Peptides against a protein of PDB entry 3J47. Designs and how they scored, part 68

Target 1, 121 residues: chain A of PDB entry 3J47
Amino acid sequence: IRLTNQLKSLKGLQSKLKDVVEYLDKVINKELPINHTILGKLQDVFNLLPNLGTPDDDEIDVENHDRINISNNLQKALTVKTNDELMVIYISNLVRSIIAFDDLIENKIQNKKIQEQRVKD
Target 2, 69 residues: chain B of PDB entry 3J47
Amino acid sequence: YEEKEESNLAATKSMVKIAEQYSKRIEEEKELTEEELKTRYVGRQDPKKHLSETADETLENNIVSVLTA

## One batch from the design tools (peptide; made by RFdiffusion4, then SolubleMPNN)

Design b2_p17_5_s3 (from b2_p17_5, 8 letters changed)
Fold by OpenDDE base, seed 4:
Structure b2_p17_5_s3 (fold): chain B 121 residues (1-121), chain C 69 residues (1-69), chain A 17 residues (1-17)
Amino acid sequence: as target 1 above (121 residues)
Amino acid sequence: as target 2 above (69 residues)
Amino acid sequence: KIYELNLEALKKLRELF
């Protein structure tokens, strides 16, 4: 359910971005007037999106690395964070799997000892 | 979309909490591993079984955490 | 820090084998 909702949100965002691009292309081509209300909301969304395009401003503080949701430089940082979280979860699962395997091996050893004892009796 | 975005935001906050929980789960797993070592020395099946069950539960919780990440 | 904890967990688990 959650993943499906996230996927739906991402698809919605993708569709909206596509509509923006199409709108911008139409404005550039002078085919349609700028819908200022949609553009304003989109611009607000884009302003909430971490700056994609300015290579020069080195200084935008490293601090906001923690929040997954926002645009490309931050989205890269967020992708890195997501990757780190996924890696942590993966390692945890691996560790748990190894513990479970250790227990299975020990159970097999015990079962083997019980069988050997039963054959000796 | 908005409801799902809110759910994703909650999931993201949950992921941060999962990272903290992960650190805690690793510590719990370490404790379990120590108890398993102790149970190997004591030869008591019951503590070992409990450790195994707790390790499995910990694994399941991690899998659920991955699926919710 | 989390990686170190995971590494330590893996080490303890390896000691069980």
Scores: peptide ipSAE 0.515, ipTM 0.867, DockQ to the pose 0.018; fails the geometry check
Fold by OpenDDE base, seed 3:
Structure b2_p17_5_s3 (fold): chain B 121 residues (1-121), chain C 69 residues (1-69), chain A 17 residues (1-17)
Amino acid sequence: as target 1 above (121 residues)
Amino acid sequence: as target 2 above (69 residues)
Amino acid sequence: KIYELNLEALKKLRELF
C-alpha cells in the first residue's frame, strides 16, 4: 500500500513536469503564451525543492544529511544516509534471524531427546 | 495523490521514530538472548518459546522499518 | 552510535552460538 501510494505520487509529479516542459518548449518556440498561474505555482514548488539543477556548488547543508528521499543533488547526501540506515536495518534483521535459528536448533535437540526417551520406554 | 504524499511524509517522520525504536529493539533483543541463555539452564520450554516469539516480533518490526525506509 | 549498537547486537548473537 505505502509503496503504491508513493509510486502514484511520483507518477503524478512526473506527468505534471512533462506538461510543464512541453509548455515551456511551446513558449520558447513562441507558439503559446506563458500560463502565469501554473508557472507561478510550479516556480513556488521548485523554489521549495532543493536546487536540483546546479551540480557545482558544494553547499550540501549539513543539517539535511539526516532525511530520506528528496530529489537529485540533495539525493546524494540523502542516499548516503539512506544506505547507512538500510545497513543498520539489515544487520538487525540478520541478528533476529540468527536468534530464530538458535531457537529452532534447540527445539530440534529437545524433540530428539523426547524421541529417544520414547524408544527406551 | 495527496493521500499518498501525506502517507510518505508520515513514513519519513516514522523513520526518525524508527531510529529511536531501533535502539530500543536492539536492547529488547539483547534481553531476550540473555533470557534464552538462562532458560537453557532451567530446561523449561515455555520461557524459550516466549523469547523466540519476541525475537520474531522484533524482526517483523525491523522489516516494516526497512519497507518504510 | 547506531553502528555501535549493531555491533553490540552482533556480539550478543555470537554468544548465543
Scores: peptide ipSAE 0.501, ipTM 0.854, DockQ to the pose 0.019
Fold by OpenDDE base, seed 1:
Structure b2_p17_5_s3 (fold): chain B 121 residues (1-121), chain C 69 residues (1-69), chain A 17 residues (1-17)
Amino acid sequence: as target 1 above (121 residues)
Amino acid sequence: as target 2 above (69 residues)
Amino acid sequence: KIYELNLEALKKLRELF
């Protein structure tokens, strides 16, 4: 359910972005007038996106480390954090799986010993 | 769309809390593995079963964390 | 610290096998 909702939101954003690009191309070709309301909302979205353009200002505001998809430098820091978190989750799942396998092997060994004892009696 | 954005924000806040709880869950899983090792030497089945059940519960919590990430 | 904890968990698990 949650993954399906995230995927639906991402698809909705992608469709809206495609519509804006198509609208901008029609305005450049003088086929349609500029919709200032759509452009203002897009500009607000771009301003909420960490600045793509200036590589030089070293003030990596520490707070935005969690948002996976925004702009190459912040996106890189967020991708590193996401990769570290995914790696922790993967290792824990592996550890739990191995503990469960160890218990299954021990249970199988015990069952085999019980069966061998019943054949001797 | 807004309802999903709010759900994603709540998920991100939950993920920070999950990271803190995750360190505690790893320590609990280590304690269980030590009890299983001790039970293997004593030859009694009961402590090993309890360890297996807690390892399974820990695994389920990590799967939920991955689905939340 | 989290990576070290994960590595230690993997070591304990390897000792069970």
Scores: peptide ipSAE 0.493, ipTM 0.855, DockQ to the pose 0.019
Fold by OpenDDE base, seed 5:
Structure b2_p17_5_s3 (fold): chain B 121 residues (1-121), chain C 69 residues (1-69), chain A 17 residues (1-17)
Amino acid sequence: as target 1 above (121 residues)
Amino acid sequence: as target 2 above (69 residues)
Amino acid sequence: KIYELNLEALKKLRELF
């Protein structure tokens, strides 16, 4: 359910971005006047999105490291953080899997002993 | 779209909570392994089964956490 | 701390094998 919702949100964002690009191309080509209302709403969306900084401004403000989703350079640092979190979760899952396998092996050994006792009786 | 965005925000908040619960889950897993060891020495099946079930539940919760992360 | 806890869990599990 959550993954499906995230995928739908991402698809919606992609569609909106495509519409914006198409609109900007039409404005550049002078085919349509600049719709200030659409641009204002888009600008508000971009302002709510953590600054997709142009590649030149090196000052990554350190404090907002915790929130995974939004901006590419911040997203790179956030991607590193997300990768570290995913690594921790992966290791934890591995540990649990190994515990589950140990229990399965023990159960199998016990079952074998029970069968051997039944054959001796 | 908005409902999914709210769901993603809730998922992110849940991820923070998962980090807090992670330490508890690891301790529960440790207790399970210790109980399995004790049961191996005592030769009683019942404690081992309960331990295995709790380990499996803990694993499932981590998998859901990974899928959310 | 989390890595250390995971390492301890792995050690305990290794003792069961």
Scores: peptide ipSAE 0.485, ipTM 0.853, DockQ to the pose 0.017

Design b2_p17_5_s4 (from b2_p17_5, 10 letters changed)
Fold by OpenDDE base, seed 2:
Structure b2_p17_5_s4 (fold): chain B 121 residues (1-121), chain C 69 residues (1-69), chain A 17 residues (1-17)
Amino acid sequence: as target 1 above (121 residues)
Amino acid sequence: as target 2 above (69 residues)
Amino acid sequence: DIYNLELEKLKKLRELF
């Protein structure tokens, strides 16, 4: 369910970005007038994109780990953090799997011992 | 789309909490493994079962964390 | 037999995921 929702959100974002690109191309080709409202919203989206270019603006302690998608440098740092988190989750899953296997092996050994005792009896 | 975005944001907040819980879950997993080791010697299935259940819960939580990531 | 039980465990684990 969660993955499906994430995938649907990403597909929706991709479709919206495609519509924006198509609109911008039509404006460049003078096929449509510049819609200032759409352009303003796009500017807001671009401003919400982590700044790719200029290193100068301050230590915004934006604890916002979530914005993996758009801006290459901050995205790179966020991607590294996300990779570290995914690695921890992966290791945790492996450890849980190992414990579950250990329990199953022990249960099997016990069951085998019980069967061997029943055959001796 | 907005509902999924909200779900993703909630999921990310949950990941931070999961990182803290992960350390605790690792400790719980270790405790369960010790109980399994003790159960292997004592021949009592009950502590071993409890360890297995806690390990499974820890695994499920990690999977949910991965799916949320 | 041990391998078969491990495979069944892996199947059960897969169902939990």
Scores: peptide ipSAE 0.482, ipTM 0.848, DockQ to the pose 0.017; fails the geometry check
Fold by OpenDDE base, seed 5:
Structure b2_p17_5_s4 (fold): chain B 121 residues (1-121), chain C 69 residues (1-69), chain A 17 residues (1-17)
Amino acid sequence: as target 1 above (121 residues)
Amino acid sequence: as target 2 above (69 residues)
Amino acid sequence: DIYNLELEKLKKLRELF
């Protein structure tokens, strides 16, 4: 459920970004006049996006680390975070597999003991 | 979309907590396996199965939580 | 005996994680 919601949100954002790019291309090509209201909303969106451009200010606020898609340095940091998450998932899956194998071995040993008892009776 | 975004933000906050609890959950899984071993020595099949199932469920919940983040 | 050996290997693997 949560993953599905995240995927839907991401798809919605992607569609909106595509529409914005298409609009900007039309404005650049002089096919449409510049809509100031759209530009204002776009500017607000860009201001909410972590600053992509200037390399100098090291104050990457730790809290916004979860959003994968922002510019190369942040994207690199986000890629690192994603890699860390994937590593945790991998370790968890390995642990689960180990437990499952332990259970399987136990079941086999029990079955063998039951068979040996039945042969003695 | 907005409702899902809010849900994702909540999930992200929960991930930090999950990461902190991850070590504890790993220990709980180990305990469950030790109990399975003890149950094997006692020769009672049912408690061991229940413990194994509980360990698997705990791991699954952890994985789903990490994937959702 | 083989099952016990396999179980011991899995236990050791679990200790690594």
Scores: peptide ipSAE 0.475, ipTM 0.839, DockQ to the pose 0.013; fails the geometry check
Fold by OpenDDE base, seed 3:
Structure b2_p17_5_s4 (fold): chain B 121 residues (1-121), chain C 69 residues (1-69), chain A 17 residues (1-17)
Amino acid sequence: as target 1 above (121 residues)
Amino acid sequence: as target 2 above (69 residues)
Amino acid sequence: DIYNLELEKLKKLRELF
């Protein structure tokens, strides 16, 4: 559910960005005037959103290196933190898998004992 | 779209908290395994089942944490 | 017996994590 919502939001942003690019191309070609109201709102959104579109070579702020951000472009600056978190999650999943296998083994042993008792009766 | 974006932002903030809780979850998982071992000796099926269920819940929470990263 | 041995291996693996 959460991943699906993130993907839907990203697709919506991508579609809007495409519309803006198409509009800008028409303005450059002198086919249409600039819609200042839509452009201003979009510019405000882009200024409030962590720079998702231009990985300009701005120095990876060292303070953000240890924090996971949902934004794909900030994820480049946060790559180390993201990797650490992914490692922790991987280890956790492995441990849970081990516990699940322990339970499966115990269940199998119990089932075997029950079958052996039924054969003796 | 906006509701999903808000949900994703909340999920990312929750990941920071999950990282702190991760160490605690590992310890809880270990305790569950010890209880399963004890239950194996006591011969009661109910405590073992409870341990298995808690381990599964712990695994599910980690998978959700990965999906939110 | 084989199941007990496999369980002990899983326990050792869990201790590494």
Scores: peptide ipSAE 0.480, ipTM 0.845, DockQ to the pose 0.013; fails the geometry check
Fold by OpenDDE base, seed 1:
Structure b2_p17_5_s4 (fold): chain B 121 residues (1-121), chain C 69 residues (1-69), chain A 17 residues (1-17)
Amino acid sequence: as target 1 above (121 residues)
Amino acid sequence: as target 2 above (69 residues)
Amino acid sequence: DIYNLELEKLKKLRELF
């Protein structure tokens, strides 16, 4: 449920970004007038993206580091931390999957033994 | 969309706490696997089923942690 | 029956997501 909600939100964001790009292309081609309100909101979103260009602001709170994978240098350090966290989560999911598969295999073996006993009877 | 974003934000705040609990959950998962192995040798399905259920709960918690990352 | 149990596990997993 939570994963499905996150995936739906991400798909919604992707669709909106695609619509904005398509709108910008139409404006560049002079097919449609510039909607200043949409551009202003998009510019606000870009301004909320971590500044790709200023390496020197050391003080921006380490806590916001984990979420914003978009800006290359801050994004690289964040990408490394997120990659480490995702790696731990991936390993744990693998371990849980292995346990679930082991249980499944054992249930399968037990069911086969029960069927073999029923055929002998 | 906004309700899902709020859910994702709440989930991210829980991730810090989940990271601490994650080490404990890995240990619990190992204990479950050992109990499953013991149950396989004893031939009684009940402890093994309980182990499987706890492994599933541990898996669900990691999936929630991934979704919040 | 085992294939059905695997399918049910996959369905339960999908419901958890």
Scores: peptide ipSAE 0.490, ipTM 0.843, DockQ to the pose 0.022; fails the geometry check

Design b2_p17_6_s1 (from b2_p17_6, 12 letters changed)
Fold by OpenDDE base, seed 2:
Structure b2_p17_6_s1 (fold): chain B 121 residues (1-121), chain C 69 residues (1-69), chain A 17 residues (1-17)
Amino acid sequence: as target 1 above (121 residues)
Amino acid sequence: as target 2 above (69 residues)
Amino acid sequence: REQELLRFLESQINRLR
């Protein structure tokens, strides 16, 4: 259920991003007027996104370069955090699997002992 | 979509809590394994079963956490 | 055979720790 909801949200975000790109392309092509409300919301989204630096604008003022570096550092830190969380989850699952196997082995040993006792009787 | 964004934010907050709980869960898993070891020596099935059940619950919680991540 | 499986599990647990 949770994964399905996350996947549906991600698909919805992807569709919305596609609609925005299509809208921007139409505005660039002068097919549609610029909707200032959509652009404002898009700018807000881009400001909330870690600056995936478009590499092409050489003239970014020193302050913007520091902000891009901070944003890249933030993205890197978030990626590291995500990797650490995934590692913890992986280790936890492995440990739990091992415990479950230990219980299965013990149950098997007990069952074998019970069978050996029944054959001796 | 908004409900899912709220769910993802709640999930991210839960991940921080899960990191703290993870250390505690590892210790709980260790305690359960010791109880199974003790139960193996004592021949009592009940502590071993409880350990297995708690280990299974910890795994499920970890899987749900991974799926939320 | 079961003791070997237990030793293997213990080895895996210890490797994770």
Scores: peptide ipSAE 0.461, ipTM 0.853, DockQ to the pose 0.011
Fold by OpenDDE base, seed 4:
Formats: structure tokens, sequence, C-alpha cells
Structure b2_p17_6_s1 (fold): chain B 121 residues (1-121), chain C 69 residues (1-69), chain A 17 residues (1-17)
């Protein structure tokens, strides 16, 4: 259930981003007026995305490339964080699996001892 | 979509907490393994079974955490 | 065998630290 909801949200976000890109392309091509309401909501979503560190108003003159790089750096940092979390979960699962295997081995050893005792009686 | 985004944000916050809890759970799991070792020496089946069950529950919770991440 | 599994677990934990 939780994973399905996360996947559905991610798919919804992807679809919305695609619609925005298509909308921006149409605006650039002068085919459609800017839907200010959708754009405003999208801007709010982008502003709620971890602030691509706006260098203070004084660095307005540094090329659009650096803003894209900061965006990419933040996205990269989020990706690294996600990878670290996944790695921790993977290790946890591995550790638990090993403990479960140890218990299974112990149970098998006990079962063998019980069988050996029954053969001696 | 918003409910799922909120759930995903809560899941991400839970993952950070899970990472911290994971380090603690690894230590707890080591302690449980030591108790199993001690239980092997004492010949008491009950502590071993409890440790096994706790390890399985810990595994299930990690699997669910991975599936929810 | 159980000691080897414990060592393997410790090795995996140490690799991830």
Amino acid sequence: as target 1 above (121 residues)
Amino acid sequence: as target 2 above (69 residues)
Amino acid sequence: REQELLRFLESQINRLR
C-alpha cells in the first residue's frame, strides 16, 4: 500500500512535469498563453523543492549554467541520500537474513541430535 | 497525489529515522546473537527461540522498510 | 558454521561503516 502510493505520487509528479515542459514549449513557440494558475502551482512546487541555493540577489550576473549546476548538485545530494538509505536497509536485511539462517542451522542441528538419540533408543 | 506525496515525505523522514534506528538495530541484533550464543551454552531452548523470533521480526521490519523506501 | 556466519555478518557490517 505505502509503496504503491509513493509510486502513484511519483508518476503523478512525472506526468505534471511533462505537462509543464509541454506547456513551456508551447509558450516559447507562442502557440498558447501562459496558464498562470498551473504555472503558479508549479512554481510553488519548485519552490518547495529544496531551494536550489539562490545565491543572494547580488550574483544575478552568473550565467544560467551555474543555477542548473546547483540544481543538479541538490538533486545529486538527494540521490546520494536515497542511495545511503537504501544501502542501510539492504545491510539490515542482510543482517536479519544471516540471523535467521543461524537459527535455521541451530534448529537443524537440534533436529539431527533428536534423530540420533531416537536411533540409540 | 498530495496524500501520497505526504506519505512519501513521511516515508523519507521515516527512512532517516530508520537509518539511525538501523544502526541501533544492528547493535541490538548483535546483542541478540550474543544472547543466542549464551543460550547455546546454558542449554535453554526458550531464549534461542525468542532471539530467532526477534531476528525474524527485525528482518520483516527491514524488508517492509526497504519496500516502503 | 554459526561462528562463520557471525564473522560474515560482522564483515558486512564493517564494510558498510
Scores: peptide ipSAE 0.482, ipTM 0.860, DockQ to the pose 0.013; fails the geometry check
Fold by OpenDDE base, seed 3:
Structure b2_p17_6_s1 (fold): chain B 121 residues (1-121), chain C 69 residues (1-69), chain A 17 residues (1-17)
Amino acid sequence: as target 1 above (121 residues)
Amino acid sequence: as target 2 above (69 residues)
Amino acid sequence: REQELLRFLESQINRLR
């Protein structure tokens, strides 16, 4: 359920981004006027999103460069955090697997002892 | 879409709490393994079964945490 | 077989440290 909801949200975002790109291309080609209301809402979304955008080679004002660096640092920090969480999960699964194997070994030893007693009777 | 985003944010906050609990769970799992070793010498089936069940529960919780990340 | 499982578990724990 939770993963399905995350996937649905990501697909919705992807579709919206595609529509924005198509709109921007039409504006650049002078085929359509800029819809200021949609652009304002998109700009708000982009300001709330960690700027994952590759800066195209246009004049990065020094203030934008610091914000882009902060955003890249935030993305890097999130990636490191995700890696640490995955590592913890991997270790936990390994430890649980070990305990489960120890129990299987013990059960096997007990079964062997029961069989040896039945052969002596 | 918004409900799913809120659910993902709540999951991420829960993962931070799970990471703190994870260190504690690793220690509890070690203690259980020592008790299982001691119980193997004492020949009582009941403590070993309880340890196995606790280890399985700890594994399930970690898998759910990974799937939530 | 039990000793081999224990060795495998120790190897995995040491790889994660």
Scores: peptide ipSAE 0.452, ipTM 0.849, DockQ to the pose 0.012; fails the geometry check
Fold by OpenDDE base, seed 5:
Structure b2_p17_6_s1 (fold): chain B 121 residues (1-121), chain C 69 residues (1-69), chain A 17 residues (1-17)
Amino acid sequence: as target 1 above (121 residues)
Amino acid sequence: as target 2 above (69 residues)
Amino acid sequence: REQELLRFLESQINRLR
């Protein structure tokens, strides 16, 4: 359920981002006027999103470079956090697998002892 | 979409709680293995079965947490 | 074999701590 909700949100975000890119391309080509309301909402979304750098902004001021560096640091920190969580999960699964193997070995030993006792009777 | 964002925030908080619960689950898992060892020496089947069931439940909860992360 | 598995489990737990 949670993963499905995350995937649905990600798909919705991807679709909206695609619509924005298509709109921006039409504005650059002078096919449509700039919709200030959509642009304002998009700016709000971009301010809330970790700045995923647009690769073409070679001309934007020193302040944007610092914001991009902060954003890259935030994305890196989120990636590190995700890696740490995945590592904890991996180790947890390994530990549980080892316990399950111990139980299987013990069950096998007990079954063997029961069989040996039945052969002596 | 907003409901899912709220669910993701709740999920992140749950992951922090899972890390604390994980330390506790490891301790519970150790107690279970010690009880299984004691049961092997005492020759009683019942404590060993309970240990195995609790270890299995702990693993299942971890797998579900991973699949939901 | 079971004692070896227990030692392996303890080693993994200690590596996580």
Scores: peptide ipSAE 0.456, ipTM 0.848, DockQ to the pose 0.013; fails the geometry check

Design b2_p17_6_s2 (from b2_p17_6, 11 letters changed)
Fold by OpenDDE base, seed 2:
Structure b2_p17_6_s2 (fold): chain B 121 residues (1-121), chain C 69 residues (1-69), chain A 17 residues (1-17)
Amino acid sequence: as target 1 above (121 residues)
Amino acid sequence: as target 2 above (69 residues)
Amino acid sequence: REQELLKELDLEIERLK
């Protein structure tokens, strides 16, 4: 369910981005008048998009590392955060697997002892 | 789209909570391993079983966390 | 905030149609 919802959101964003590009191309080609309202909303969307472009020194506020949202530089920071989260999950799964394996080994040892006792009787 | 976004937001909030719980789960896993060690030494199945069950629960929670990541 | 951006984006798409 969650993955499907994420994929749906991503597809929606992709479609929207495509529509925006097509609109911008039409405006550039003077096929459509500049719609100031659309442009304003697009600017608002871009302003809500953390600045992709400037590699400069602005303090990557620790709070923005959490937001998976929008664009490439943030995607890199988010990729790092996502990698850290995935690493934690991976380690946790590994630890649980080790514990389960230890229990399996002990169960096997006990079963072997029970079989050895039955052969002696 | 909205339902998926809401689900993603809920999942993200859950992931933060999972990170906090993860530290606690690691401690629970350690407790289980200690009980397993004690059970291996004492030969009593019950503490070992309890440790194994807690470890399994911790693993399941981690898997759910990964699936929600 | 992300949800709001997505909604705004959806409204913009709907307006472009």
Scores: peptide ipSAE 0.402, ipTM 0.819, DockQ to the pose 0.129; fails the geometry check
Fold by OpenDDE base, seed 1:
Structure b2_p17_6_s2 (fold): chain B 121 residues (1-121), chain C 69 residues (1-69), chain A 17 residues (1-17)
Amino acid sequence: as target 1 above (121 residues)
Amino acid sequence: as target 2 above (69 residues)
Amino acid sequence: REQELLKELDLEIERLK
């Protein structure tokens, strides 16, 4: 049950990540308008993910004073770094959960075969 | 400014190295899973168990890496 | 906490579809 739920959640996350990448590619290629609501929700998901700021919003804050920009750029770079690290950790944990689930399925199949053999004897 | 740039560059290089190490661990885990799948078809339990154990070790190493990050 | 984050992520996926 727990492992099955983790695998389901992981598959959901993988599908979502794929959808996000596809959406970002479409936005970059100007095939879709920048939906600020989708980007805001992605930012919220990334904020719930420890500070995983996407790099592309650099264009809007050119006008306000030099000192805030340096702190924001450092925080953004640290956020991107933290994002990449968390993404790697997430993918790692997902792969591990998939392998553990495969082992559980195999164990269940073996147990079923043993039980079927006992019923025939 | 220069000290911060140097620190960021060093941090980025460290992250690339961690990503490469992680990619290698994922590949090792995949090889183990493929061997388990092959063994399941042959009906021999032992290679499959060994693959599962190596996958678990790879998982443990990634958890430790996450806890140390 | 992780399950709640996953549920929120799932809700966002369903909203993007």
Scores: peptide ipSAE 0.402, ipTM 0.826, DockQ to the pose 0.045; fails the geometry check
Fold by OpenDDE base, seed 3:
Structure b2_p17_6_s2 (fold): chain B 121 residues (1-121), chain C 69 residues (1-69), chain A 17 residues (1-17)
Amino acid sequence: as target 1 above (121 residues)
Amino acid sequence: as target 2 above (69 residues)
Amino acid sequence: REQELLKELDLEIERLK
């Protein structure tokens, strides 16, 4: 049951990753806007993936274990890379939000000054 | 294996380049915010607005670049 | 399409929890 669920999850993730790649290609081509919710959910999936890829180090034949370990290490490396990229995007969005907030504050201060001047006249 | 390693290496190098570009764009954004602060003292609304718009565009380009990378 | 992808991803996250 648990293994079957993990395999089903992995297949779902594979399908989702394919869809994400297709989506990203469309975003690169400026055909679609960036969906931050999809990216956030993808991050959540990646954070949970390492918990699926550690079956116990029991005595299974070295050659298959090396290939599986290499595949898992590659998947882990790809996951880390994707997480790093997403982190950069997240930080960039935060910086944008901060700038936009600063502009709003300035606009409010200017509006207040204009109102104060109108009350004095 | 080698093709994947090469692809990963190329991707990692690309990410480093993007990070450098991002750092530069953040600095440009900071310079713009400083000009907004200066403009706030001068009482000119237009320079501040222009700075905000430039910062937004810079960030947009960063996001698109990171997504493309 | 994006909404379907989101739903599928949510279901996957729930299975992983």
Scores: peptide ipSAE 0.472, ipTM 0.834, DockQ to the pose 0.244; fails the geometry check
Fold by OpenDDE base, seed 4:
Structure b2_p17_6_s2 (fold): chain B 121 residues (1-121), chain C 69 residues (1-69), chain A 17 residues (1-17)
Amino acid sequence: as target 1 above (121 residues)
Amino acid sequence: as target 2 above (69 residues)
Amino acid sequence: REQELLKELDLEIERLK
């Protein structure tokens, strides 16, 4: 049961990661906007994943431990990878927001200058 | 297991490369923003707008690259 | 709970596709 659940979870994570990549590819192709809500949910999922990796100490034979450890290491590696990817996406979005603010400030300054010129004429 | 570890290692290496590319593009964006600021001080609206658009495009490409890689 | 979050995320991704 536990191994099956871990495999199912890992398959789910793998599928989700694939779906994220596919989503990202669509965003890249400008087919879809960046959905911050999806990214937030992904982050939440990843933040919860470390809590699944603590084996409760019960009697699972040593031979299963190595396979479980490899699976957990892979899951951890996938989690870290996805977390890093999400972090990069987050930083990129932050940078875009900064640029958008800079443009907004520029537009406001221009509008103010135009208004000042109209008052002077 | 080994194939999956190798795939994860390759994926991790790809992510590191993406992070480096992202860092470089962030720096390029900062440079564009600085040039935009300079253009704003010179009173040339069109170059400033173009620089802002280029910075946005660079950011978009960065996000795209981060997402794709 | 994690599986539910994963499913919810999958559904949201599918909704966006």
Scores: peptide ipSAE 0.466, ipTM 0.838, DockQ to the pose 0.069; fails the geometry check

